# Ledger of designs, part 205: peptides against a protein of PDB entry 4HTP

Target 1, 231 residues: chain A of PDB entry 4HTP
Amino acid sequence: SQTVASHVPFADLCSTLERIQKSKGRAEKIRHFREFLDSWRKFHDALHKNHKDVTDSFYPAMRLILPQLERERMAYGIKETMLAKLYIELLNLPRDGKDALKLLNYRTPTGTHGDAGDFAMIAYFVLKPRCLQKGSLTIQQVNDLLDSIASNNSAKRKDLIKKSLLQLITQSSALEQKWLIRMIIKDLKLGVSQQTIFSVFHNDAAELHNVTTDLEKVCRQLHDPSVGLSD

## One batch from the design tools (peptide; made by RFdiffusion4, then SolubleMPNN)

Design b2_p27_8_s3 (from b2_p27_8, 14 letters changed)
Fold by OpenDDE base, seed 1:
Structure b2_p27_8_s3 (fold): chain B 231 residues (1-231), chain A 27 residues (1-27)
Amino acid sequence: as target 1 above (231 residues)
Amino acid sequence: MKKELEEEWKRIREEVRREAEEKEELE
């Protein structure tokens, strides 16, 4: 079964999130999200033109945009300190070097950017000169790898967790990794509320989520912006 | 087929962005 998420680059979601974060006004933030969503829906219609009864929805993207609402995937068991150590190892950073210390002491202001306490931003600047410029992962592939991490965390398979993390890291740009980290930590810092995201997605989305607490159900039932809960 | 669909996604994204920019310029 083909899904929209299997064809949408993760990079495109990340670039959208980056635009949202950099935008100052609420209206501009909403515009960037709406453009991505409209593109998704238009592509969905094209992809599923001959199949009216599909379960495909915006859920694969929505669960990355609102990771704090994730209920299907178990805990990752990943903290900033674990990621710091992983990057130091993967990038062969000197342990007493500036970049390693930045990652380990991410809460302390060490740079001119004022990114203290934001591990993802610290990681971004360390990664930018060291990683590929363009990632190759789709949204579906990212979700599959995240599912693997969560599953292996539950099973206490630390080696397999590391393997999946390495797959994510090695196939992602610095910008994509910045956002991936924020998704894992469940803090995107977009500057827009959950309510705003739901309101742009569908007028009834917030209400349905408040009742069901099921993000997938929200995305499936309210896939069509013109069809309400009462229909 | 996969490549074609990926190119279609790119096309759609560009089209939607262009239309949104045009609309914003008119407002």
Scores: peptide ipSAE 0.652, ipTM 0.921, DockQ to the pose 0.970
Fold by OpenDDE base, seed 2:
Formats: sequence, structure tokens, C-alpha cells
Structure b2_p27_8_s3 (fold): chain B 231 residues (1-231), chain A 27 residues (1-27)
Amino acid sequence: as target 1 above (231 residues)
Amino acid sequence: MKKELEEEWKRIREEVRREAEEKEELE
């Protein structure tokens, strides 16, 4: 079935997240999120103009924005060390070289940027001069690949995990990979609380999530900001 | 069809941004 997520570039979500992260004030952070959400809802209405009974919702994006609330897909089984080794291999980095050592020793404060302990930021700087300027993946494609990773992790198929990771990496910009890493590690560092994200999404979202702990149900039932839980 | 929908998404994003900027200027 046709979904909003199948047409929204992952790059656009990442650009939004980047703007949120860079924003200092809560109001500015909220604005950037709201703009993306409103765009999503408008596009949903356009896409499904003649179809009222659709299950499509903001869930594909929300589960990437709030990855710590993911309950549908199982654990990825991916650690920073695995990603470091993968990047060293993929980028053909000398193992004893500066960039390889940065990735492997990401917790050591060796850099001028103060990004010690943030693997995604370290990866970003290594990737920036080496990767595509613009990615080609949609939000749906990203979720499909992440689902594949989780499924293959459960099945202990390490080769297939690597394959899906390579697809994500090779089709993404450095910025997109930064955010993808943070989604996998489940730490976006947006500087905005879960409560704030829910509040912007829908007034009843936090309450419904507290009861159901089901992010998909929250997104589906509260898709329309004008329709409450009591309606 | 895919290209048309991608362009529609871009148009919507630009429109929403413009509306948000206009609202901020009025606030």
C-alpha cells in the first residue's frame, strides 16, 4: 500500500533533526519539528484524498525520532565497535591511520571538536569528505532496512546484517549516516524531551502512550490533531 | 507518478515553511 513514508526522503527528516539539534531554544526546536509534522499531515491528506480508511500514519517517522520507544522491531545487536570496523573496511581506511583510530577510540577525547563519546559525530567528520552529498533513501526504505537488521539479528545472520548496513551507508550522506547511527544507538541528542515531542504531535499523545506503550497506536489513533481520545 | 509525488512533497514543505515564517513575523 502507498504510504507517506514511501515518498518522504530520509534526508528531509535528518535535516529537520539537524535543525532541532542546532537550535538553542525550546521554541525553535518545536518549530522545526512542527514544520516537518505539518508537512507530513498535509502530504498524507493529499496522498490519501480519496481514501478515508487508511492505516498510514506518522509512525514511520515517529519511531525514528523516538527510537527508545521502539517496541515492534527487536534489538539490532549493533554496537559502535561494529560500525567502526565496518566503516574502516568500507572506506578502505588504514587501520593504523588517524581516521580509523578516531572511530575505534571514539570515547577518547582526541579531537578538537569535543565530540568524545559521540560516535555519530566522529563518524560524521570521517564520512563528510568521502560520502555522497545527498542520499537516495526514503523513510520507508530506511525502516525496511532497519527491520531487516533486527530480524537478521534475531536469526543470528551476521552476513545479512552487514548487507543491510552497507545498503544504508552507501545510499546515505554523511549527515544522514550521523542520524542513522543515533537512531540505531537510540540516542538522538535533540535537546527536546519525549514529552515535548508528544505534546507537539497531539495533546493526548503522552497520555495514550503512557497507557498503551504502543507508539504505532498513538500515531494512528491521534493522527488528526483535532480528534481527541474521547471522540 | 513517483516523481510527481516527490515534487508534491517538496512543494508542501516549502509552503509550510513559508507559512511558519509569515506567522513568526506577525508574532
Scores: peptide ipSAE 0.652, ipTM 0.920, DockQ to the pose 0.936
Fold by OpenDDE base, seed 3:
Structure b2_p27_8_s3 (fold): chain B 231 residues (1-231), chain A 27 residues (1-27)
Amino acid sequence: as target 1 above (231 residues)
Amino acid sequence: MKKELEEEWKRIREEVRREAEEKEELE
C-alpha cells in the first residue's frame, strides 16, 4: 500500500532537523518542525484522497524524530566504536591518520569545532568531503533498513547488520549520515523537548503517549489536529 | 505515478514554506 513515508526523501527530514538544531529560539525550532508536519499532512490528504480509514500516519517520521520512544524494533546493538571502525574500513582511512583517530577518540577534544563527545558531528566532518552530496533514500527505506538491523542484531547476524549499514551509508549524504547516527544512538540534540514536539503535533499527544506509551497509536489516533481524544 | 507523487511532495513543501515566509513578513 502507498504511504507518505515511501515518497518523502530522508534528506528532507534531515534538512528539517538541521534547521531545528541550528535555530536558537524555541519559536524558530517549532516553525521548522511545523512546516515539515504540515507538508506531511497535506501530502497525506492528497495521497489518500479516495481512501478513508487508512492506517498511514506520521509515525514513520515521528519514530526517527523521537527515537528514544521506539518500542516496535529491538535494540540495534550499534555503538560509536563499531561505527568508527566501519567508517575507517569503508573510507579506507589510514589507521594512524588524523581522521581515523578523530573517529576513534571522538570523546577527546581534537579540534576547533568543540564537538567532543558528539560522534555524529565528528563523523560528519570526516564524511563531508568523501560522501555523496545528495542521498536517495526515502523515510520508509530508512526505517526498513533500521528494522533489518534490529532484527539481525536479535538474531546475531553480524554480517547482515553490516550489509544494511553499508546500504544506509552508501546511499546517504554526510548530513543524512550525521542524523542517521544520532537516530541510531537515540540522541538528536535538537534543543527542543519531547513535550514540545508532541505539543506541535497535537494538543493531546503528550497525554495519549503517557497513557499508552505507544508512539504509533499516538500518531494514528491524533493524525487530525482538529480531532481530540474525547471525540 | 511515483514521479508525479514525488513532484507533488516538492510542490506541497514549497507551498508550505512560501506561506510561512509570507506570514512572517506580515508579522
Scores: peptide ipSAE 0.652, ipTM 0.920, DockQ to the pose 0.982; fails the geometry check
Fold by OpenDDE base, seed 4:
Structure b2_p27_8_s3 (fold): chain B 231 residues (1-231), chain A 27 residues (1-27)
Amino acid sequence: as target 1 above (231 residues)
Amino acid sequence: MKKELEEEWKRIREEVRREAEEKEELE
């Protein structure tokens, strides 16, 4: 079935997240999120104009924005060290080279950017001169690949995990990979709380999530901001 | 159809941004 996520570029989500992160004020952060959300809802209405009772919702995006609330897919089993090794291999970085050492020693302050401990940011700078300027993945495709990674991790299929990771990496810009890494590690560093994200999404979202702990149900039941839980 | 929908998404994004800017100017 056609979904909004199958047509929304992952790059657009990443650019939104980047704007949110760079914004200093809460109001500006909220504005960027709201613009993306409103665009999503409008596109949903356009896409499903002739179809009632669709199950499509903001969930595909929300689960990437709030990855710590993910309950559908199992653990990825991916750590920064694994990603570092993968990038060194994929980019054919000299093992004793500056970039390889930055990735492997991401926790050690190198004094230049103050990004110590943020693997995604370190990876971004390594990837920026080496990767595509624009990615080709949709939000749906990203979620499919992440689902594959989680499933294969559960099944202990390391080769298939690597395959899906390679597909994500090779079809993503440096900026998209920065955010993808943060999604996998489940730390986006947006500077906006979960409560704020829910409050912008729907007035009843936090309450429904507290009761159900089901992000998909929250997104589906509260898709329309004008329709509350009591309606 | 896929290309048309991608263009529609872009159009909607631009429209939403414009509306948000207009609202901010009025506040």
Scores: peptide ipSAE 0.652, ipTM 0.920, DockQ to the pose 0.930

Design b2_p27_8_s4 (from b2_p27_8, 11 letters changed)
Fold by OpenDDE base, seed 2:
Structure b2_p27_8_s4 (fold): chain B 231 residues (1-231), chain A 27 residues (1-27)
Amino acid sequence: as target 1 above (231 residues)
Amino acid sequence: MDEELRRLWERIRREVREEAEEEEELE
């Protein structure tokens, strides 16, 4: 079946997240999120115009924006050290070189940018001159690859985990990879709370999530911002 | 990706931004 996520570029989510992160005020952060969400809802209405009973929702995006609330997908088994080694291999970085050392020693401030402890930012600067300018992945494809990683981690298939990671990396820009890393590590550093994200999505979203702990149900039941839990 | 649906998404994104900018100019 057709889904919104199968037609929305992952790059557009990442650009939205980047705008949110760069915004100083809460109101501006909310605006950028709302613009993406409203676009999603309008596209949903257009895509499903002749289909009233669809299960499609904002869930594919929401689970990437709030990765700490993921309950459907099992653990990735991926840490910064694994990603560092993977990038060194993939980019053929000299092991004793500046960029390899930055990735491996991401917790130690080696540069002027104050990015110590933020592996995703360090990776971004290493990747920026070396990767695609624009990625080709949809939100659906990103989720499918992440599902594959989690499944293969559970099955202890390390080779297949690497394969899926390589697909993500090779089809993504540096900016997209920065955000993908943060999604995998489950720390987006947006500067907005979970409660703020839920409040912008729907007035009843926080309450429904507190009861169900099911992000998909929240997104599905509260897809229409004008329809409440009691309706 | 369906090119027609991709273009629709891009159009919707642009329209939503334009509407938001107009609202901010009126505030």
Scores: peptide ipSAE 0.666, ipTM 0.918, DockQ to the pose 0.806
Fold by OpenDDE base, seed 3:
Structure b2_p27_8_s4 (fold): chain B 231 residues (1-231), chain A 27 residues (1-27)
Amino acid sequence: as target 1 above (231 residues)
Amino acid sequence: MDEELRRLWERIRREVREEAEEEEELE
């Protein structure tokens, strides 16, 4: 069955996250998230107009926005050092070069941007002149690749992990990769709380999540903002 | 991707942004 996530570009989620991160005020951060969510719901209604009993929901996006709440997908087994080495190899960076050293020593302030300790930002600046301007992945495809990584990590299939990572990297812009890294590391640094994200999604979302700890159930049961838990 | 559905998504995104901008201008 067709899902909203299979038609929404991952780039659009990343651009939304970037706007949220750059926004200084809570209200502006909320606005950007609400615009994306409202677009998703409107598209859902259009896509499923003749099919009322669908399990499709905001879950594919929500699990990328709140990756620390992921319970379905197993651990990726990926750290910054692994990604650094992968990028050095993929981009054919000189090992003793400035960019390779930036990636490997991401905790040491080596640049003018003050991005020490934020591997995703360091990676972004290295990738920006070297990567595609626009990615081609949908949210569904990103989730499928992340599922593959987690499954193969559990199975100790390092070669297949690398394959899925390469597919993610080669089909993503520098900005998309910045956010993908943060999703994998499970720290988006949006400057907005989990509670705020839930409150914008649905008034009962935080409560339902506290009881169930199931992000998919939260997204499915509270898909309609006008329908509460007691309804 | 179905090009028609992709265009629909892009249209919806544009409409939602335009509506939000209009609401902000009225506040």
Scores: peptide ipSAE 0.665, ipTM 0.917, DockQ to the pose 0.839
Fold by OpenDDE base, seed 4:
Structure b2_p27_8_s4 (fold): chain B 231 residues (1-231), chain A 27 residues (1-27)
Amino acid sequence: as target 1 above (231 residues)
Amino acid sequence: MDEELRRLWERIRREVREEAEEEEELE
């Protein structure tokens, strides 16, 4: 079935998240999120113009923006140390080299940037001179690969986990990988609350989520900002 | 990815941004 997520570049979500993170004020953060959301809704309407009863919603994006609320996917089983080792291998970094040591010792402040403890930022700086300038993945493809990782983790298929991770990494820019890492570890550091994200999405979103704890239902039932729960 | 739909997405994003900028100028 045709979905919005199958046509939206993951890079566009990442650039939006980057803008939100860099914004100082709440209002500016909200604006960037709203612009992405409104674009998504308008594209949805255009894509599904001749189809009234579609299950397509903002859920594919929302589950990446609020990864802590993910309930459909099982645990990834991926930690920063695993990613560090994978990057060292993939990038053929000398194990005793500066970049390898930065990745492995990400908790220790070794640099002037104050990024201690933020593995994604450390990875970004290592990846920036080495990776593609623009990725090729859609939001749907990212979700499919993340689903594969979670499923294979549950099945204890380590080789298949590595394969899916390699696909994500090799088809992503350094910026996209920064955000992908944060999605996997479930800490986006946007500087905006879950409640704010829900309030921008729909006035009734927080209430519906509190009752159902189902992010997909929230996105489907409240797809139209003008249609409330009582309607 | 359908190139036509990709272009549509890019157009919509530009339009939404322009509309938001116009609303901010009116406030």
Scores: peptide ipSAE 0.666, ipTM 0.918, DockQ to the pose 0.770
Fold by OpenDDE base, seed 1:
Structure b2_p27_8_s4 (fold): chain B 231 residues (1-231), chain A 27 residues (1-27)
Amino acid sequence: as target 1 above (231 residues)
Amino acid sequence: MDEELRRLWERIRREVREEAEEEEELE
């Protein structure tokens, strides 16, 4: 079955998240999120124009925007130290080199950008001169790879986890990898609350989530912003 | 990925952004 997520580039989600993060005001942050959401809904209507009762929804994107609310996918078992070691290996960084030390000691402020403790930002600057400029992954493909990682973590298949991570990394820009890291660590640092994201998505979204704790149900039942829970 | 659907997505994204910019200029 065709889904919106199978046609939306992961790069477009990441560029939206980047704009939200860079925006200073709440109103501007909301605008960028609304633009992405409205685009998604319009594309959904076009894609499913001749199909009734589709189960497709904003869920594939929402679970990446609010990764702390993920309940379907099990734990990744991935920490910053694991990612640091993977990047050092993949990029063939000298172990005693500046970039390797930055990744390993990401919690220690090494001066320049105030990015101490933000592994994703440190990784971004290391990756920027070393990776492709534009990624090729869709949101669906990213979710499939993340599902694979979680499944293989539960099965204790470390080699297969590494394989899926390498597929994500090699097909992503530095900017996409910055956001992917934050999704895996479950801390996007957008500067907007969960409540704000839900309120923009649908007026009843926060309430339905509080009752069900099911992000997919929230996205499916409240797909139409004009149709409430009481309808 | 279907190239026609990819182009449709890109068009929709552009149109939504243009509409949002016009609304902000009116406020």
Scores: peptide ipSAE 0.664, ipTM 0.917, DockQ to the pose 0.836

## One batch from the design tools (peptide; made by RFdiffusion4, then SolubleMPNN)

Design b2_p28_1_s1 (from b2_p28_1, 11 letters changed)
Fold by OpenDDE base, seed 1:
Structure b2_p28_1_s1 (fold): chain B 231 residues (1-231), chain A 28 residues (1-28)
Amino acid sequence: as target 1 above (231 residues)
Amino acid sequence: SAMEAKIKELEEKGEELEKKWQEALASL
């Protein structure tokens, strides 16, 4: 079926998340999220103008913004150490070289940027001079690849996990990979609470999520910001 | 190289995807 997520570049989500992270004030963080959400809703209305019974919603984006609330997708089985080794192999980095050691020892304060303990930021600076400038993935394609990783992890198919990771990496910019890593590790560091994200999405979103713990149901039932739970 | 050509192809696909999305947004 036709979905909004099949049209939205993953780069647009990542650029929005980057603006949110860089914003100092809560109001500016909220503004950037609202602008992305409003564009999504407007596109949804246009895409589905002639269709009343659609299951399409903001869920494909929301599950990437709030990855700690994911309940549909099983565990990836991916840790920072695995990603470090994969990048060293893929980028053909010398194992005893500065960049390989930064990835492996990402917790040690060695950098001028103060990024110690943030693997995604360490990876970003290693990737920036070595990868494409603009990714080619949609939000739907990112979710499909993440679903593949989770499914193959459950099935213990390590080779297929690596294949899907390589597809993500080779089709993503350094900035997109920074955010993708944070989505996989489930720590976005946005400086905005879950409650704030829900409150901007819909007034009843936090309440419905507290009862159902189903992020897809929240996104589907509260798709229209003007229609409440009691309606 | 074959790798450079593939990178260029993927960048062009990304640019086209972004262009189509911006055009779609502008048509709303």
Scores: peptide ipSAE 0.389, ipTM 0.856, DockQ to the pose 0.943
Fold by OpenDDE base, seed 4:
Structure b2_p28_1_s1 (fold): chain B 231 residues (1-231), chain A 28 residues (1-28)
Amino acid sequence: as target 1 above (231 residues)
Amino acid sequence: SAMEAKIKELEEKGEELEKKWQEALASL
């Protein structure tokens, strides 16, 4: 079945997240999220106009925006050190070079950007001059690859984990990789609360999530912002 | 190089995906 997520570029989500992060005020952050959500809902309505009882929802995006609330996908088993080593290998960075050392020592304050402890930002600056300008992944493809990583981690299939990571990395811009890293590490640093995200999505979303702890159910049951839990 | 060709292919695919998405949104 066709899903909205199979049509939405992952780049568009990342650009939205970047705008949210860069926005100073809560209102601007909310606006950027709402614009993305509204576009998604409009596309959903058009895509499924002649189809009843679809299971498609905002869930594929929501689980990337609120990765801490992911319950379907098991742990990735990926840490910053693993990613650092992978990037050094993939980019053929000199091990004693400045960029390799930045990735490995990401917690140590080095340089002018003040990004100490934010591995994703350090990776971004290393990747920016070396990566493609625009990624080719949809939100669905990103989720499929992340599902593969989690499944293979559970199965202890390290080689398959590496394969899926390489597919993500090689098909993503530096900006997309920054956000992918943050999704994997489960820290987006958006400057908006979970409650704010839920409140923008649907008035009853926080309540339903508190009861069910099921992000997919929240997204499916509250897909229509005009239909409440009691309806 | 083979790498440069692959990068170009992926970038073109990304541009096509974005174009299709924007066209889809504009049709709504």
Scores: peptide ipSAE 0.400, ipTM 0.862, DockQ to the pose 0.906
Fold by OpenDDE base, seed 3:
Structure b2_p28_1_s1 (fold): chain B 231 residues (1-231), chain A 28 residues (1-28)
Amino acid sequence: as target 1 above (231 residues)
Amino acid sequence: SAMEAKIKELEEKGEELEKKWQEALASL
């Protein structure tokens, strides 16, 4: 069956996350998230209008927005150093060159940009002149590739991990890769709390998550913002 | 080059995906 996630460009999520991050006020951050969520729900209702008992929900997006709450996937086994080495190889960067050193020494302040310690931002600036302007991946495809990475990490298949990472990288813009890195590392730096994300999604979302620790269950059971836990 | 052609193909796919999504949203 078709899912909402199979239609939503990953670029759209990344643009939303970028707007949230750049917004200074909590209210603006909430607005950008709500706009994305409302669009998702409206599309869901249209897509599934003739289908009852669908399991489709906001979960494919929510697990990328709150990656620290991921429980379905096993660990990726990916760190910044691994990504740095991969980018140096993929982009054929001189190992002693400025860009390679920025990626490897991402924790050291090397420039005027206060991006020290944020590997994703450093990667973004290296990638921006070298990558696609627009990615071609859906949210579903991103999740499928991330599932592949986690599964292959468990199976110790390093070659297949690299293959899936290359598919993500080669089909993503620099902006999308910035956010993808943050999703993998599980630190989005949105400047909005988990509680705020849940509260915007559904009033009972935080409570249900605290009891179940199941993000998919939260997204499915609380799909309708007007239907509470007690209903 | 083959690489340039592949880049162009991927960019076109991305643009088409975004266009379809925006059209879908506008129809709601």
Scores: peptide ipSAE 0.424, ipTM 0.872, DockQ to the pose 0.924
Fold by OpenDDE base, seed 2:
Structure b2_p28_1_s1 (fold): chain B 231 residues (1-231), chain A 28 residues (1-28)
Amino acid sequence: as target 1 above (231 residues)
Amino acid sequence: SAMEAKIKELEEKGEELEKKWQEALASL
């Protein structure tokens, strides 16, 4: 069956996250998230018109927005140092060059950008002049590749992990890669709390998540913002 | 180059994906 996630560009999620991050104040951040969520729900209703009992939900997006709550997917086994080395290899960066050193030494303040310790921002600036301007991945495809990475990490298949990472990287813009890195590292730096995200999604979402610890169940059961847990 | 051609192909695919999504949203 078709899912909303199979139609939504990953670029649109990343653009939304970028707007949220750049927004000053909670209200504007909430607005950008709400706009994305509302578009998702409207598309869901249209896509699944006349179909009952669909399992499709906001879960494919929610697990990328709240990656620290991921429980279905096993650990990626990916750290910043691995990504740095991969980018140096993939981009053919001189190992002693400025950009390679920025990636490897991402924790040290390099005087020009207050991005010390944020590997994703360092990567963004290195990637921006070297990557495609617009990615071609859907949210579904991103999740499938992330599932592959986690599965292959569990199976200790390093070659297949690299393959899936390369597929993500080569099909993503610099902006999309910035957010993808943050999803993998499980720190989006949005400036909004988990509770805020849940409250915008559904009034009962935080409560249901606290009881179940199942993000997919939360997204399925509380898909309709007008239908509560007690209903 | 082969790399430039692949980049162009991927960008075109991304543009088409975005276009289809925006058209879908506009039809709602």
Scores: peptide ipSAE 0.431, ipTM 0.876, DockQ to the pose 0.921

